# Designs tried in a protein design run: peptides against a protein of PDB entry 3H8D. Part 225

Target 1, 122 residues: chain A of PDB entry 3H8D
Amino acid sequence: DMKRQQRFFRIPFIRPADQYKDPQNKKKGWWYAHFDGPWIARQMELHPDKPPILLVAGKDDMEMCELNLEETGLTRKRGAEILPRQFEEIWERCGGIQYLQSAIESRQARPTYATAMLQNLL

## One batch from the design tools (peptide; made by RFdiffusion4, then SolubleMPNN)

Design b2_p30_6_s1 (from b2_p30_6, 15 letters changed)
Fold by OpenDDE base, seed 1:
Structure b2_p30_6_s1 (fold): chain B 122 residues (1-122), chain C 122 residues (1-122), chain A 30 residues (1-30)
Amino acid sequence: as target 1 above (122 residues)
Amino acid sequence: as target 1 above (122 residues)
Amino acid sequence: DELLQLAEEIDTYDEEEAQELYERLKASRA
């Protein structure tokens, strides 16, 4: 159902190697998620020391959050939810359009709001 | 058309008395708007030195933004757009539900997404 | 002013809480 609510979230994280360092030396990463209804459609991770990670439903299920939106607790965490554009801007800069497009073309992507929107743009 | 996009915005302001003061002495207020499609449905102002101002379409048209959303430039101002809950949380704390309800009951409120949502909750 | 304080903090996050959440989300597959 394309009537499903689209919700986007972002949380910061500190890499394991920095967890015991002084705050000045803790490099912050960012974890992003796009939920199409209760289920994740896209996931993205920005790291201070490696390339961004892009994940799309169907193709990357084993690497993505397996919890439904309610189970994540993201909706109850202040500052976690973000605007669609706050996700999409980073997604696009990381090559997310091409990544999702390739997943669709290879028949690896599960149909989501994200796949539908991309197909509308092509 | 209830298919209209709902968009919420917030911008800070400094009260006139503080405009020439040092940053430490500039008390920040907040201007909020809810747009139901191109037209404002609700407006809210938080002030550091007076009670919040609540405004609803129909009742308070003369005190509200008269520009349509495109004319305001809010959609082009980075950081201005906010999540629905970022508006609603403050709205509720300010007594916005009661304010809008009273406007509906007195037949002063123009039908908007906001009035429809409130009617669904009652 | 509690309302102004809320307005200022509404978008803020606690780093420790966020870290715990991140670890929980990642651990769901680890």
Scores: peptide ipSAE 0.311, ipTM 0.760, DockQ to the pose 0.784; fails the geometry check
Fold by OpenDDE base, seed 4:
Structure b2_p30_6_s1 (fold): chain B 122 residues (1-122), chain C 122 residues (1-122), chain A 30 residues (1-30)
Amino acid sequence: as target 1 above (122 residues)
Amino acid sequence: as target 1 above (122 residues)
Amino acid sequence: DELLQLAEEIDTYDEEEAQELYERLKASRA
């Protein structure tokens, strides 16, 4: 149902290799998620030393978070939730539109709010 | 119409008396706004040296921002928009529920998304 | 001032808590 609430989240992370380094040597990444109701629709990871990771439901289920929104605890983490535009701006810069479009065209993407919005745009 | 988009904003401010002080002596306040579609429904101000200011449409029109949402430029200011809960948490802590309720009961509040939500809660 | 502190902290990340959360989310992958 397209009436489901769309919620977006972001959390920082430090690479495992940097966990024991001095603060100045810890390179920070960012983990992003878009939830279409209780289930993840898109996931994105920004890394300091490698290309962004883009993931879409249906195509990348094995690589994406398997927890429903409530199970993640993200809704209870102060500062984790972000505005839609804060997600979409980064998504667009990382080539997310093309990535999702290709997944739709190849019939790999599960229908979500994200697929519907993109199909309305094209 | 209750289908109007609800948007929330926050911007910091420094007291006029502190504008020329050293950074450590500048006490920061916060200005908050809730827009029900293009028009403001609630406004709130946190000050470092006096009680919070709570304002609701209808009752406090003369004290509130008179600009429509587009005129404020808030939608174009990076970091100004906030999540509903970021507004509501502070609103609740400042006694906003009681303030709006009293305005409704005294027939001073203009009907908004905020009044409708509160009336559904009571 | 508790309210001002809340206003300032409402968007801040706790690094340790965030790291633990990240690790849990990544571990949840299939």
Scores: peptide ipSAE 0.311, ipTM 0.762, DockQ to the pose 0.821; fails the geometry check
Fold by OpenDDE base, seed 2:
Structure b2_p30_6_s1 (fold): chain B 122 residues (1-122), chain C 122 residues (1-122), chain A 30 residues (1-30)
Amino acid sequence: as target 1 above (122 residues)
Amino acid sequence: as target 1 above (122 residues)
Amino acid sequence: DELLQLAEEIDTYDEEEAQELYERLKASRA
């Protein structure tokens, strides 16, 4: 339903290999999520030294967060919520449009706000 | 109209008296704006050593930004746009609810998204 | 000034808390 609230979140993480290193040598990654109502629609991970990971609902459910929005605690963590454009700009630069489009065309994507918006664009 | 997009912005400023001082001695303030569509609905200023300034459309038009959203260039300034709660949390702590309510009751406030939301709450 | 402090810190992350949250979210994968 297009009436569902769209909320976006970002949290930093440190790689396991850098956990014991000095702060200046800890390379930071970023974990992103788009929630279409209570359920995740898109997930993205930025890593310091490997390609971005892009995930879309339906196709990548087993690799994405399985918790609903309330279960994640993201809404209660200060600084975690971000503006839509803060997600979309990174998503676009990582090839997210093409990835989601391919998932739609292959009938792997679950219908979400993201799929609807892209289908309106194409 | 309740269909108008609600957008919020925040930019820092340095006091004129601190312009020439070393960075550690420059006290930062914050300028906040709520735009109801193209026009400002609320404005707020946080200062290092004086009370917050609260302004609402209709009552305080002469003290608020007179530029429409596009004219301000805020939409083109990276990091200026903020989430609604980043505005509202500060607004609430500064007594903004009472200020806006008083403006509504005195018939000084112009109808905006902010006035409508508050009237739905009361 | 608590208001200015809130304004300055509203988008900051606690590294340890963020890491714990990340690990929890990662572990939630099927």
Scores: peptide ipSAE 0.307, ipTM 0.759, DockQ to the pose 0.781
Fold by OpenDDE base, seed 5:
Structure b2_p30_6_s1 (fold): chain B 122 residues (1-122), chain C 122 residues (1-122), chain A 30 residues (1-30)
Amino acid sequence: as target 1 above (122 residues)
Amino acid sequence: as target 1 above (122 residues)
Amino acid sequence: DELLQLAEEIDTYDEEEAQELYERLKASRA
């Protein structure tokens, strides 16, 4: 049901290898999530040292956050929530449209708001 | 009609007197707007040198932005759009609930999403 | 100014808290 609330979140992270380095040598990554209602629909990660990671529900469940939105605590974390476009701009630049499209075509994607929107776009 | 899209924006400003100062001496203010569809419903301003300014549609039209949302260009300004809570938290802390309530009670407020939500809250 | 500080900080992260959250989310894989 596309009546579900769409919410987007982003949190920074420091690579484990950089945790004990001088501040100037701590390279920041970004963890992103799109929640379609209580459940994650898309996840992506920007890393300073490797290609972006794109994950879509159904296909990548074993690699995605298993917590529902409430369990994550993201809604209670100031600054974590972002606008849809803040997610989508990065998603698009990382090839997320193609990635999700491929997941749909291969019948790996679970139906979500994201899949529906992509269907509308094409 | 509460089907109208609610959009919130924030832009910083530097006091005219600080424009030519060293960066560390430029005190930043913030201009906020809540648009109920194409028209502004609430406006507020945080200033470094005076109390916050709160403005509500109907009561304060002469002091508020007269441009519709499209005319403002805010939707095309990267980083200007904010989440509802980013507006509401500041609004609440500035006494916006009481201000809007008073405007409603005095029959000065134009009906907006903001007035409707306040009615639901009380 | 408390309000201005809030406005500046509203989109900021506490680094340690954010890191802890990230680690929890990353560890919580299906």
Scores: peptide ipSAE 0.311, ipTM 0.761, DockQ to the pose 0.770; fails the geometry check

Design b2_p30_6_s2 (from b2_p30_6, 15 letters changed)
Fold by OpenDDE base, seed 2:
Structure b2_p30_6_s2 (fold): chain B 122 residues (1-122), chain C 122 residues (1-122), chain A 30 residues (1-30)
Amino acid sequence: as target 1 above (122 residues)
Amino acid sequence: as target 1 above (122 residues)
Amino acid sequence: DELLKLAEEIDTYDEEEAQRLYEQLKASRA
């Protein structure tokens, strides 16, 4: 339903291999999520030394967060919520449009706000 | 119209008296704006050494930004746009609810998204 | 100034809390 609230979140993380290193040697990654109402529609991970990971609902459910938005606690973490454009700009630069489009064309994507918006664009 | 996009912005400023001082001695203030579509609905200023300034459309038009959103260039300034709650939390703590309510009751406030939301609450 | 501190810190991350949250979310995967 297009009436559902779209909310976006970002949290930093440190790689396991860098946990014991000095702060200046800890390379930061970023975990992103797009929630279409209570359920995740897209997930993205930026890593310091490997390609971005892109995930879309339906196709990648087993690799994505399985918790609903309230269960994640993201809404209660200061600084975690971000503007739509803060997500979309990174998503676009990582090839997210093509990834989601391919998932739609292969009938792997679950219908979400993201799939609807892309289908309106194409 | 309730269909208008609500956008919020924040930019820092340094007091004129601190312009020549070392960075550690420059006290930062914050300028906030709520745009109801293209026009400002609320403005707020946080200062280091004086009370917050609260302004609402209709009552305080002469003291608020007179530029429409596009004219301000805020949409093109990276980091200027903020989430609604980043505005509202500060607004609430500064007494913005009471200020806007008083402006509505005195018939000084121009109808905006902000006035409509408050009237729905009361 | 409490308000100024809130304004400046509203988007800051607690690194340890963020790391714990990330690990929790990662562990929630199927």
Scores: peptide ipSAE 0.324, ipTM 0.771, DockQ to the pose 0.800
Fold by OpenDDE base, seed 5:
Structure b2_p30_6_s2 (fold): chain B 122 residues (1-122), chain C 122 residues (1-122), chain A 30 residues (1-30)
Amino acid sequence: as target 1 above (122 residues)
Amino acid sequence: as target 1 above (122 residues)
Amino acid sequence: DELLKLAEEIDTYDEEEAQRLYEQLKASRA
């Protein structure tokens, strides 16, 4: 049901290897999530030292956050929630459209708001 | 019609007197807007040197932005759009609930999403 | 000014809190 609330979140992280470095040497990554209602639809990670990670529900469940939105506590973390476009801009730049499209075509993607929107785009 | 899209925006401003000061001496203010569809429903301003300004449609039309959302260009200004809670938290802390309530009670407020939500809250 | 401070900080992260949250979310894989 596409009337589910779409919510987007982003949190920064420091690589474990950088945790004890000088502040100027701590390279920041970003963890992103798109929740379609209580469940994650898309996840992506920007890393300073490797390619972006793109994950879509159905295909990448074993690699994605298993917590529902409430369990994550993201809604209670100031600054974590972002606008849809703040997610989508990065998603698009990372090749997320193609990635999700491929997951749909291979019948690996679980139907979500994201899959529906992509279908509308094409 | 409460199916109109609710969009919120914030832009910083520097006081005219601080324009030519050292960066550390430029005190920043914030201009906020809530658009109920194409028309502004609420506006507020945080100033470093005076109390917050709260404005509601109907009551304060002469002091509020007269441009519709499209005319403002806010939707095309990167970083200007904010989440509802980023507006509401400041609105609440500035006494916006009481201000809008008073405007409703005095029959000065134009019906908007904001007035409707306040009615639901009380 | 507390309001201005809030406006400035509303979009900011507590670094340590964010790191803990990230680790929690990364550890919580299906």
Scores: peptide ipSAE 0.325, ipTM 0.773, DockQ to the pose 0.774
Fold by OpenDDE base, seed 3:
Parts: sequence; C-alpha cells; structure tokens
Structure b2_p30_6_s2 (fold): chain B 122 residues (1-122), chain C 122 residues (1-122), chain A 30 residues (1-30)
Amino acid sequence: as target 1 above (122 residues)
Amino acid sequence: as target 1 above (122 residues)
Amino acid sequence: DELLKLAEEIDTYDEEEAQRLYEQLKASRA
C-alpha cells in the first residue's frame, strides 16, 4: 500500500578487523535501510574497503535484514533515522536506480514503494 | 489539508554582535521552522542569551517568516532540512505543546497540521 | 544551555552503541 510510511535509517559500523585499532585506524562504513512500512524495501552498505552493496526486497531477501522495523530498534536509536533524500542521494550515486530497475525487469523485485516510485518515474 | 507534506528545517545563526569575533567567541542560536505544505505552521528560535521563542501560525504571523517554503530557499540548502522529531523534541522541551494549546484555546491559532495533531492527541 | 546543547547533539550517534546495533542486525541473519 502506498500509504505506508516510508522511513530511512543509517548507522555507522567499523570493520571487525579494525574494532580494536586506534581510532585513527578505524575505517567507518555505513549501513542504510529503507523501510516501506514495517518491512524493508531497500538496503545499502558503504564499505571503506570494497564496493557498495545494493540490495532490494525480493531479489536480495537472504542478504537483507530480516527484522521488521520495530524489531530492529532503529526507531529508538537517536541519530539513526535520516531524511529520504539522504538515502536516495547515496542510492543514486551507487547506481541504485539501475539496480532496482534491473530487478523489476527480471521479475526479482518484490513490489514496494520503491518499485512503484521507479515505475512512475521511468 | 492533512495530506500536505510536513517538512521541518533548522538553520544556525550567529548574534550580530558576534559576527566578527573569533569562532570561539561566537555564540550560536538555532532557527527552526515547520512547514505545513507551502505555509509555515510553527517557528522556534533558540538563543544563546535569551529564552526560546515559540511562534505559531495565526497567533504570531507578524513575527514569523512570511515567505512560503519555496521562497525561503530552505529546500535547496543542504543540511537545513531536519526530521520531524528533531523539531518536535526541541518544541516539547520549550513548552511548545502548551503554547500551541493555549493558542488554540484562545482562538488565535490558525488551523494547521500542528493544531490538528495536537487536538487529536489531547 | 541545555537546549542549545541538545540542538547541537540531537542527531549525533554513539559509535559503540551503533556498532553493537549493527552487529545485532547482522547477527539476526546468521
């Protein structure tokens, strides 16, 4: 349903190998999620040492967070929620539009707000 | 109309007297705005040297920003837009609920998303 | 000024807390 609230979140992470290094030697990554209501629609990970990871519901379910929004605790973590554009800007720069489009065309994408929006724009 | 997009913004300001001082001597204030669609519904100012200012549409129109959202340029200023809760948390801490409620009760408040939400919660 | 401090810090994150959260989210799939 298009009436579901769209919420976006971002949390930083440190690579496991860097966890016990001096702060200056810790390389930060970013974990992003788009929730279409209670369910994740898109996930994205920016890593300091490898290419960005793009994930879309339906296609990448096994690699995406399986917790619903409430279960994640993201809504209760200060600083985790971000504006839609803060997600979309990074998504676009990572080639997310093409990735999602390909997933739709291959019939791998589960219908979400994201798929609906893309189909309206293309 | 309750379907209007609710958007929130924050920009810092420096006191005029501090404009040319060293950075460490500049005291920062914060200017907040809630737009109910194109029109401002609430405004709030945090000052380093005086009490917070709370303003609601209808009651405080003469003291509030008179520009519509597009005219402000806030949508085009990176970092200006904030999440609803980033506004509301400060609003609440400043006594905004009581302020808006009083404005409603005195029939000074113009109907906005903010007034509607408050009336639904009380 | 507590309000000004809150305004400055309202969107900040605790690195350790964030790391724990990340690990929990990842572990949920393992």
Scores: peptide ipSAE 0.323, ipTM 0.772, DockQ to the pose 0.797
Fold by OpenDDE base, seed 1:
Structure b2_p30_6_s2 (fold): chain B 122 residues (1-122), chain C 122 residues (1-122), chain A 30 residues (1-30)
Amino acid sequence: as target 1 above (122 residues)
Amino acid sequence: as target 1 above (122 residues)
Amino acid sequence: DELLKLAEEIDTYDEEEAQRLYEQLKASRA
């Protein structure tokens, strides 16, 4: 149902190697998620020391959050929810359009709001 | 058309008395707007030195933004757009539900997404 | 003013809470 609510979230993280360092030396990463209704459609991770990670439903299920939106607690965490554009801007800069497109073309992507929107743009 | 896009915005302001003060002494207020499609449905102002101002379409048209959303430039101002809950949380804390309800009951409120949502909750 | 404070803080996150949440989300697959 394309009437499903689209919600986007972002949380910061500190890499394991920096957990015990002084705040000045804790490099911050960012974890992003796009939920199409209760289920994740896209996931993205920005790391201070490696390339971004892009994940799309169907193709990357084993690497993505397996919890439904309610189970994550993201909706109850202050500052976690973000605007669609706040996700999409980073997604686009990281090559997310091409990544999702390739997943669709290879028949690896599960249909989501994200796949539908991309197909409308092509 | 209830298919209209709902968009919310917030911009800070400094009260006139603080315009020339040091940053430490500039008390920040907040201007909020809810647009139901191109037209404003609700407006809210938080002030550091007076009670919040609540405004609803129909009742308070003369005190509200008269520009359509496109004319305001808010959609082009980075950081201005906010999540629905970022508006609603403050709206509720300011007594916005009661204010809008009273406007509906007195037949002063213009039908908007906001009035429809409130009616669904009652 | 509590309302102003809320307005200022509404978009903020607690880093420790965020870290815990991140770890929980990642651990769900580990």
Scores: peptide ipSAE 0.327, ipTM 0.772, DockQ to the pose 0.780; fails the geometry check

Design b2_p30_6_s3 (from b2_p30_6, 13 letters changed)
Fold by OpenDDE base, seed 1:
Structure b2_p30_6_s3 (fold): chain B 122 residues (1-122), chain C 122 residues (1-122), chain A 30 residues (1-30)
Amino acid sequence: as target 1 above (122 residues)
Amino acid sequence: as target 1 above (122 residues)
Amino acid sequence: DELLELAEKIDEYDEEEAQALYEKLKSSRA
């Protein structure tokens, strides 16, 4: 059902190596998630010291958060929810369109709002 | 049509009296708007020196922005768009529910997404 | 003004809570 609510979230993180450093030396990464209803459709991670990580449902299930949206607690975390464009802008810059497209073409992607939107775009 | 896109915006303003003060002395107010499709449904203003202003379509048309959403340029203003909850949390704290309810009961409110949602809540 | 303060902080997050949340999400399969 494409009437499912689409919700996007972002939380910062400090890499383990920086956890005990001075605040000025703690470089933040960003964890992103797109939920299609209760289930995650896309996940993305920006790291200060390595390339972005892109994950799509179906293909990357074992690497993605397995908690449903309510279980994550993201909806109850102030500042965590973001607008769709705040996700998509980063997603696009990280090559997310090509990544998801490739997953669809290889029959690895689970159908989601994200796959449907991409198919409408192409 | 309740399938209209609901979009929310917030922009800061500096009160005229503070325009020429040092930055630390410029107290920001906030202008909020809820658009139900192309037309504004609710408007709200937070001021540093006076009570919040609440405005609802139908009742307060003469005090609200008369531009359609596209004409406002808000969709093209980076950082202006906000999540529904970012609007609603402030709206509720300012007594917006009671204000809109009163406008509905007095037959002053124009039917909007906001009026429909409130009717579902009550 | 509490309302203005709320408006200013509406997008702010607690860094410690955010870190804990991140770790929870990343370790959800452990």
Scores: peptide ipSAE 0.319, ipTM 0.763, DockQ to the pose 0.765
Fold by OpenDDE base, seed 4:
Order: sequence, then structure tokens, then C-alpha cells
Structure b2_p30_6_s3 (fold): chain B 122 residues (1-122), chain C 122 residues (1-122), chain A 30 residues (1-30)
Amino acid sequence: as target 1 above (122 residues)
Amino acid sequence: as target 1 above (122 residues)
Amino acid sequence: DELLELAEKIDEYDEEEAQALYEKLKSSRA
């Protein structure tokens, strides 16, 4: 049901190798998630020293967060929730449209709000 | 139609008297708006030196922003849009529920998404 | 002013809390 609430979240992280360095030497990454109702539809990671990671439900289930939205605690963390556009802007810049499209074409993507929106666009 | 998109915005402001002061002497306020579709439903202002201002459509039209959402330019201002809860948390702490309720009871409030939600709660 | 402080900090995050959350989310598949 496409009437499920779409919610987006972002949290920063420090690389494990930088955790014990001085603040000036701690490079920050960003972890993003799109939840279609209780379940994650898309995940994205921006790293300071490697290419962005894009993940979509169905194809990348084994690499994505397996917690439902409530289990993550993201809804209870101040500053974690973001607007749809704040996610989509980064998603698009990272090649997310092409990535999701390829997953749909290869029949690897699970139907979600994201797949439906993209199919409406193409 | 309650199927209108609900969008929320916040922008900071400096008091006119502080505009030419040093940064440490500039006290910041916050201006908030809730748009029910293209039209403002609620407005709120936090000031550093006076009580919060709460405004609701119908009752306070003469004191509220008269621009439609597109005319405000808020949708094009980076960082201006906020999540519903970021508005509602402040609204509730400022006594917004009681304020809107009183406006409904006095038949001064224009029907909006906000009035409908409150009527569902009470 | 508590309200102003809340308004200013509403989007702020604690780095340690964020890091712990990240690790929890990433370890969900471990």
C-alpha cells in the first residue's frame, strides 16, 4: 500500500580507524535511510575516503539494516529525521536513480514507494 | 480537502534594535509557519525578550503572513523547511493546543488541517 | 530562555550518541 508513511533519517559516523584520533583528524561520514512504512526501502552511506554506498531493498537486503523502524530508535533520536528532499538530493547526486533503475530492470528490487515513484518517472 | 500537503518552516531573525550590535549582543528569535496546502494555517514566533506569539488562521489573519506558500519563497530557501514534529514540539510548549482550542470554541478558527487534528484529539 | 534554547538545539546531535547508534545499525547484520 503506497499510503504508508515515508520517513527519512541521517546520522553521522566516524570511521573506526579515526575513533581515537584528535578531532581534527576524525573524518565524518553520513548514514542515510529511507523507510517505507516500518521497513527500509533505501540505504545510503557517504564516506570521506571511498565512493558512496547505495543500497536498495530486495537487491541489497543482506547488506542493509535489518531492524524495523521502531527497532532502530531513529524516531527517538533528535536530529536524525530529515525531509524527503534532504535524502533525495544526495541520492540523486550519488547516482541513486540509475542504481535503483538497474535493480528494477534486473528484477532484483523489491517493490517499494521508491520503485513506484521511479516507475512513474520513467 | 485534508489531503493537502502539510509543510512546516522555520527562519531565524534578529531584533531590529540588535541589527547593528556585535554578534554577542544580537539575540536571535525564530519565526515558524505551518502551511496547509498553499495557505498558512498556523504561525508562531519565539522572541528573546517577550512571550511567544501564537497565531491561527481565521482568528489572526490580520497579523499573519498573507503570502501563499509559493510567494514566500520558503520552499526555495535551504534549511527553512522543517519536519512536522519540529514545529509541533515548540507549538505545544508554547500553549498552542489551548490557543487553537479556544479559537475553535469561540468560532474564530478557520477549518484547517490543524483544527481537524485537534478536534480528533478532543 | 528554554524555548529559544530548544529551538536552537532541536537539530543538534551528540557525536557519541550518534556513533553508538551508527554502530548499532551497522551491527544489525553481524
Scores: peptide ipSAE 0.319, ipTM 0.764, DockQ to the pose 0.775
Fold by OpenDDE base, seed 3:
Structure b2_p30_6_s3 (fold): chain B 122 residues (1-122), chain C 122 residues (1-122), chain A 30 residues (1-30)
Amino acid sequence: as target 1 above (122 residues)
Amino acid sequence: as target 1 above (122 residues)
Amino acid sequence: DELLELAEKIDEYDEEEAQALYEKLKSSRA
């Protein structure tokens, strides 16, 4: 897991309901992804009007982006890639450590760099 | 060289002459650094009123930041760290490849991750 | 100065492009 390149991405989004509003009335959300090599390991969404969404590979496959990294086009979008810490800071604040830990304990999480790091931390 | 962590940083600066001007009249420059492990490998400065400055370890030691990475405090400054490509894009546009190449050819460059990468590219 | 402009705007998002990308990514499972 530690041999694969870890890449992190973030893109903003506007709620569908706000798309036709004036810019000042468009509340911005943020979509985050962690790719462990070509495959997504974690996904996270910050919404202006509901709790954060945390998703981990294995447990939440059906809700996560199914595209591999190259298919997403994220690597070709300027400004989309972020530093690891920019992801982790938000992840931690959203309770991501506990979420992933629970997924590991319940045997729902697919082994990834993220699971390995967490297991090293605990 | 490739075993060490490569970290990149950028911070803005305002010209001394502009410090007491209104914000709209402050022309912003940019200071960039590439650290190969704890030691600086490349430094670059974008100025609003003069050509870019390119500096490479070995050749330009006396003009470069002499602090090791930890001493700089850059790792503790929020927003200072940037992605490798954010550095490299500017570096390339400023003629950094040629600059470093010349430093290698003249035996002025200290071996770094940057010199190794360039030699692999050519 | 093109370089300064690039440095200044390198992290700026194009709203329309970002939105399109988001929709693409979300629609893959929606």
Scores: peptide ipSAE 0.315, ipTM 0.763, DockQ to the pose 0.722
Fold by OpenDDE base, seed 2:
Parts: C-alpha cells; structure tokens; sequence
Structure b2_p30_6_s3 (fold): chain B 122 residues (1-122), chain C 122 residues (1-122), chain A 30 residues (1-30)
C-alpha cells in the first residue's frame, strides 16, 4: 500500500569497546532506519572502523530490527526522526541503490515503498 | 491545491549589535518558514531579547519573505530544512494556532495548507 | 529563554538514552 507513511530515523551509538574510554576516544556510529508504515523497509549502520552495513526487508530480516515502529519508541525520542533526504543521501553514498536493486533482481527483497520507488526509476 | 508539497525551514541569525562581539556574547535567534508549494504560508522568528514574531500569508505579506522557495536557496542550504513537527512545536508554543485562527476569522489569512489544516480541527 | 533552548536543542541526543535505545533495538531478537 503506497498510502503508508514513510518515516526515517537515526540514532547514534558507541562501540562496546569504547564505552569506558574518555569522551575524546569514543567513536560514534550511526544507526538508520526507514519505516514503510509500521514495518522497517531498510536499515543502515555507519561504523567508525568498518564498512557500512546495508540491510533490506525480505533479504536481511534476521539482521534487521524486528520491532514495529511503535514498539521501537523512536517516534517518542527527540531528535531521532530525520528527513527522507537525510537517509537517502547516506544510503546512496553507501551503495544502497545497487544493494536494493540486486536484492530485487534476486527476488530476495520484500516489496516496500523503497522497492517500488527504485523500480519506478529503473 | 492540497497536493502541494509542504516544506519547512529554519536558519539561525545573530543580532546586528552582537555581530562583532565575542562568541559567548552573541545571542542567536531563529528564522522559520513554512512553504506551501513554492510560496510561504507561515513565518516565525525567535529572538533572544523580544517576543516571538508570528506571520501568516495574506495578513502579513509585507513583513514576510517575498521570494519563492527556489529563489530563497533554502533547498540548497544544508541543515536548513526541518521536519514539520520541528516547526509546529515551536509554532504552537508561540501561540501560532490562535494567531492563525484570528487571521482566518478576520478574513485576513490567505488560504493555504495551514489554514485548511486548522479549519479541519475546528 | 525556553523557546530558544528548545530550538537549539531540538536535534541534540542524550548519549546515554540513545545508547540504551540502540541496545534495545539491536537486542530485540534476543
């Protein structure tokens, strides 16, 4: 259903190994999520010391957030919600378009707003 | 036309009197705008030393931004665009609902997405 | 000024709260 609300979120995280270090030595990562209605469609993780992690619904369900949007509490956390372009710009830079396209071509991706939008471009 | 894209922006400003002061003595204000398609529908200004300024299309056109959205360059300024709720929360706290309502009742407000949404609540 | 503070901090994260939320989201399968 293309009438579902698209919402995007970002939260920072600190690596477990850095949790007890001085603030200057704590390197932040960023956790991103795209929700197509109540369910996650895409997830992305930026790490300070390893390549980005890209995840798409259907293919990577076992690695993605299992909570629906309301269960996450993201809508109630100030600063967590971001604009679509704030997500998409990072997604594109990380090779997300190609990743999602490959998942569609291999029939691994669950149909979402994201898959629909990409297929419209293609 | 209710199909127009609603976009919101915020940019900081420094008072002219503080421009040459030390950073700790520069008090920031905030300029907000709501664009209903290409045209501004609402404008709001937060000041460090005076009450908020609220402006609505039709009533306050002479005090509001006269540039269309593309002419402002706001869409090209990183960090300028904000979520609707980031605008609305401040708008509500400043008495924007009552201000817009009064403008509608006095027939001073130009019909916009904002006026339509408010009228749907009333 | 409460309004200015709200405007300035609207996108700021509480590190501890954010970390707790991250852990919740990552461990939700647990």
Amino acid sequence: as target 1 above (122 residues)
Amino acid sequence: as target 1 above (122 residues)
Amino acid sequence: DELLELAEKIDEYDEEEAQALYEKLKSSRA
Scores: peptide ipSAE 0.317, ipTM 0.762, DockQ to the pose 0.693; fails the geometry check

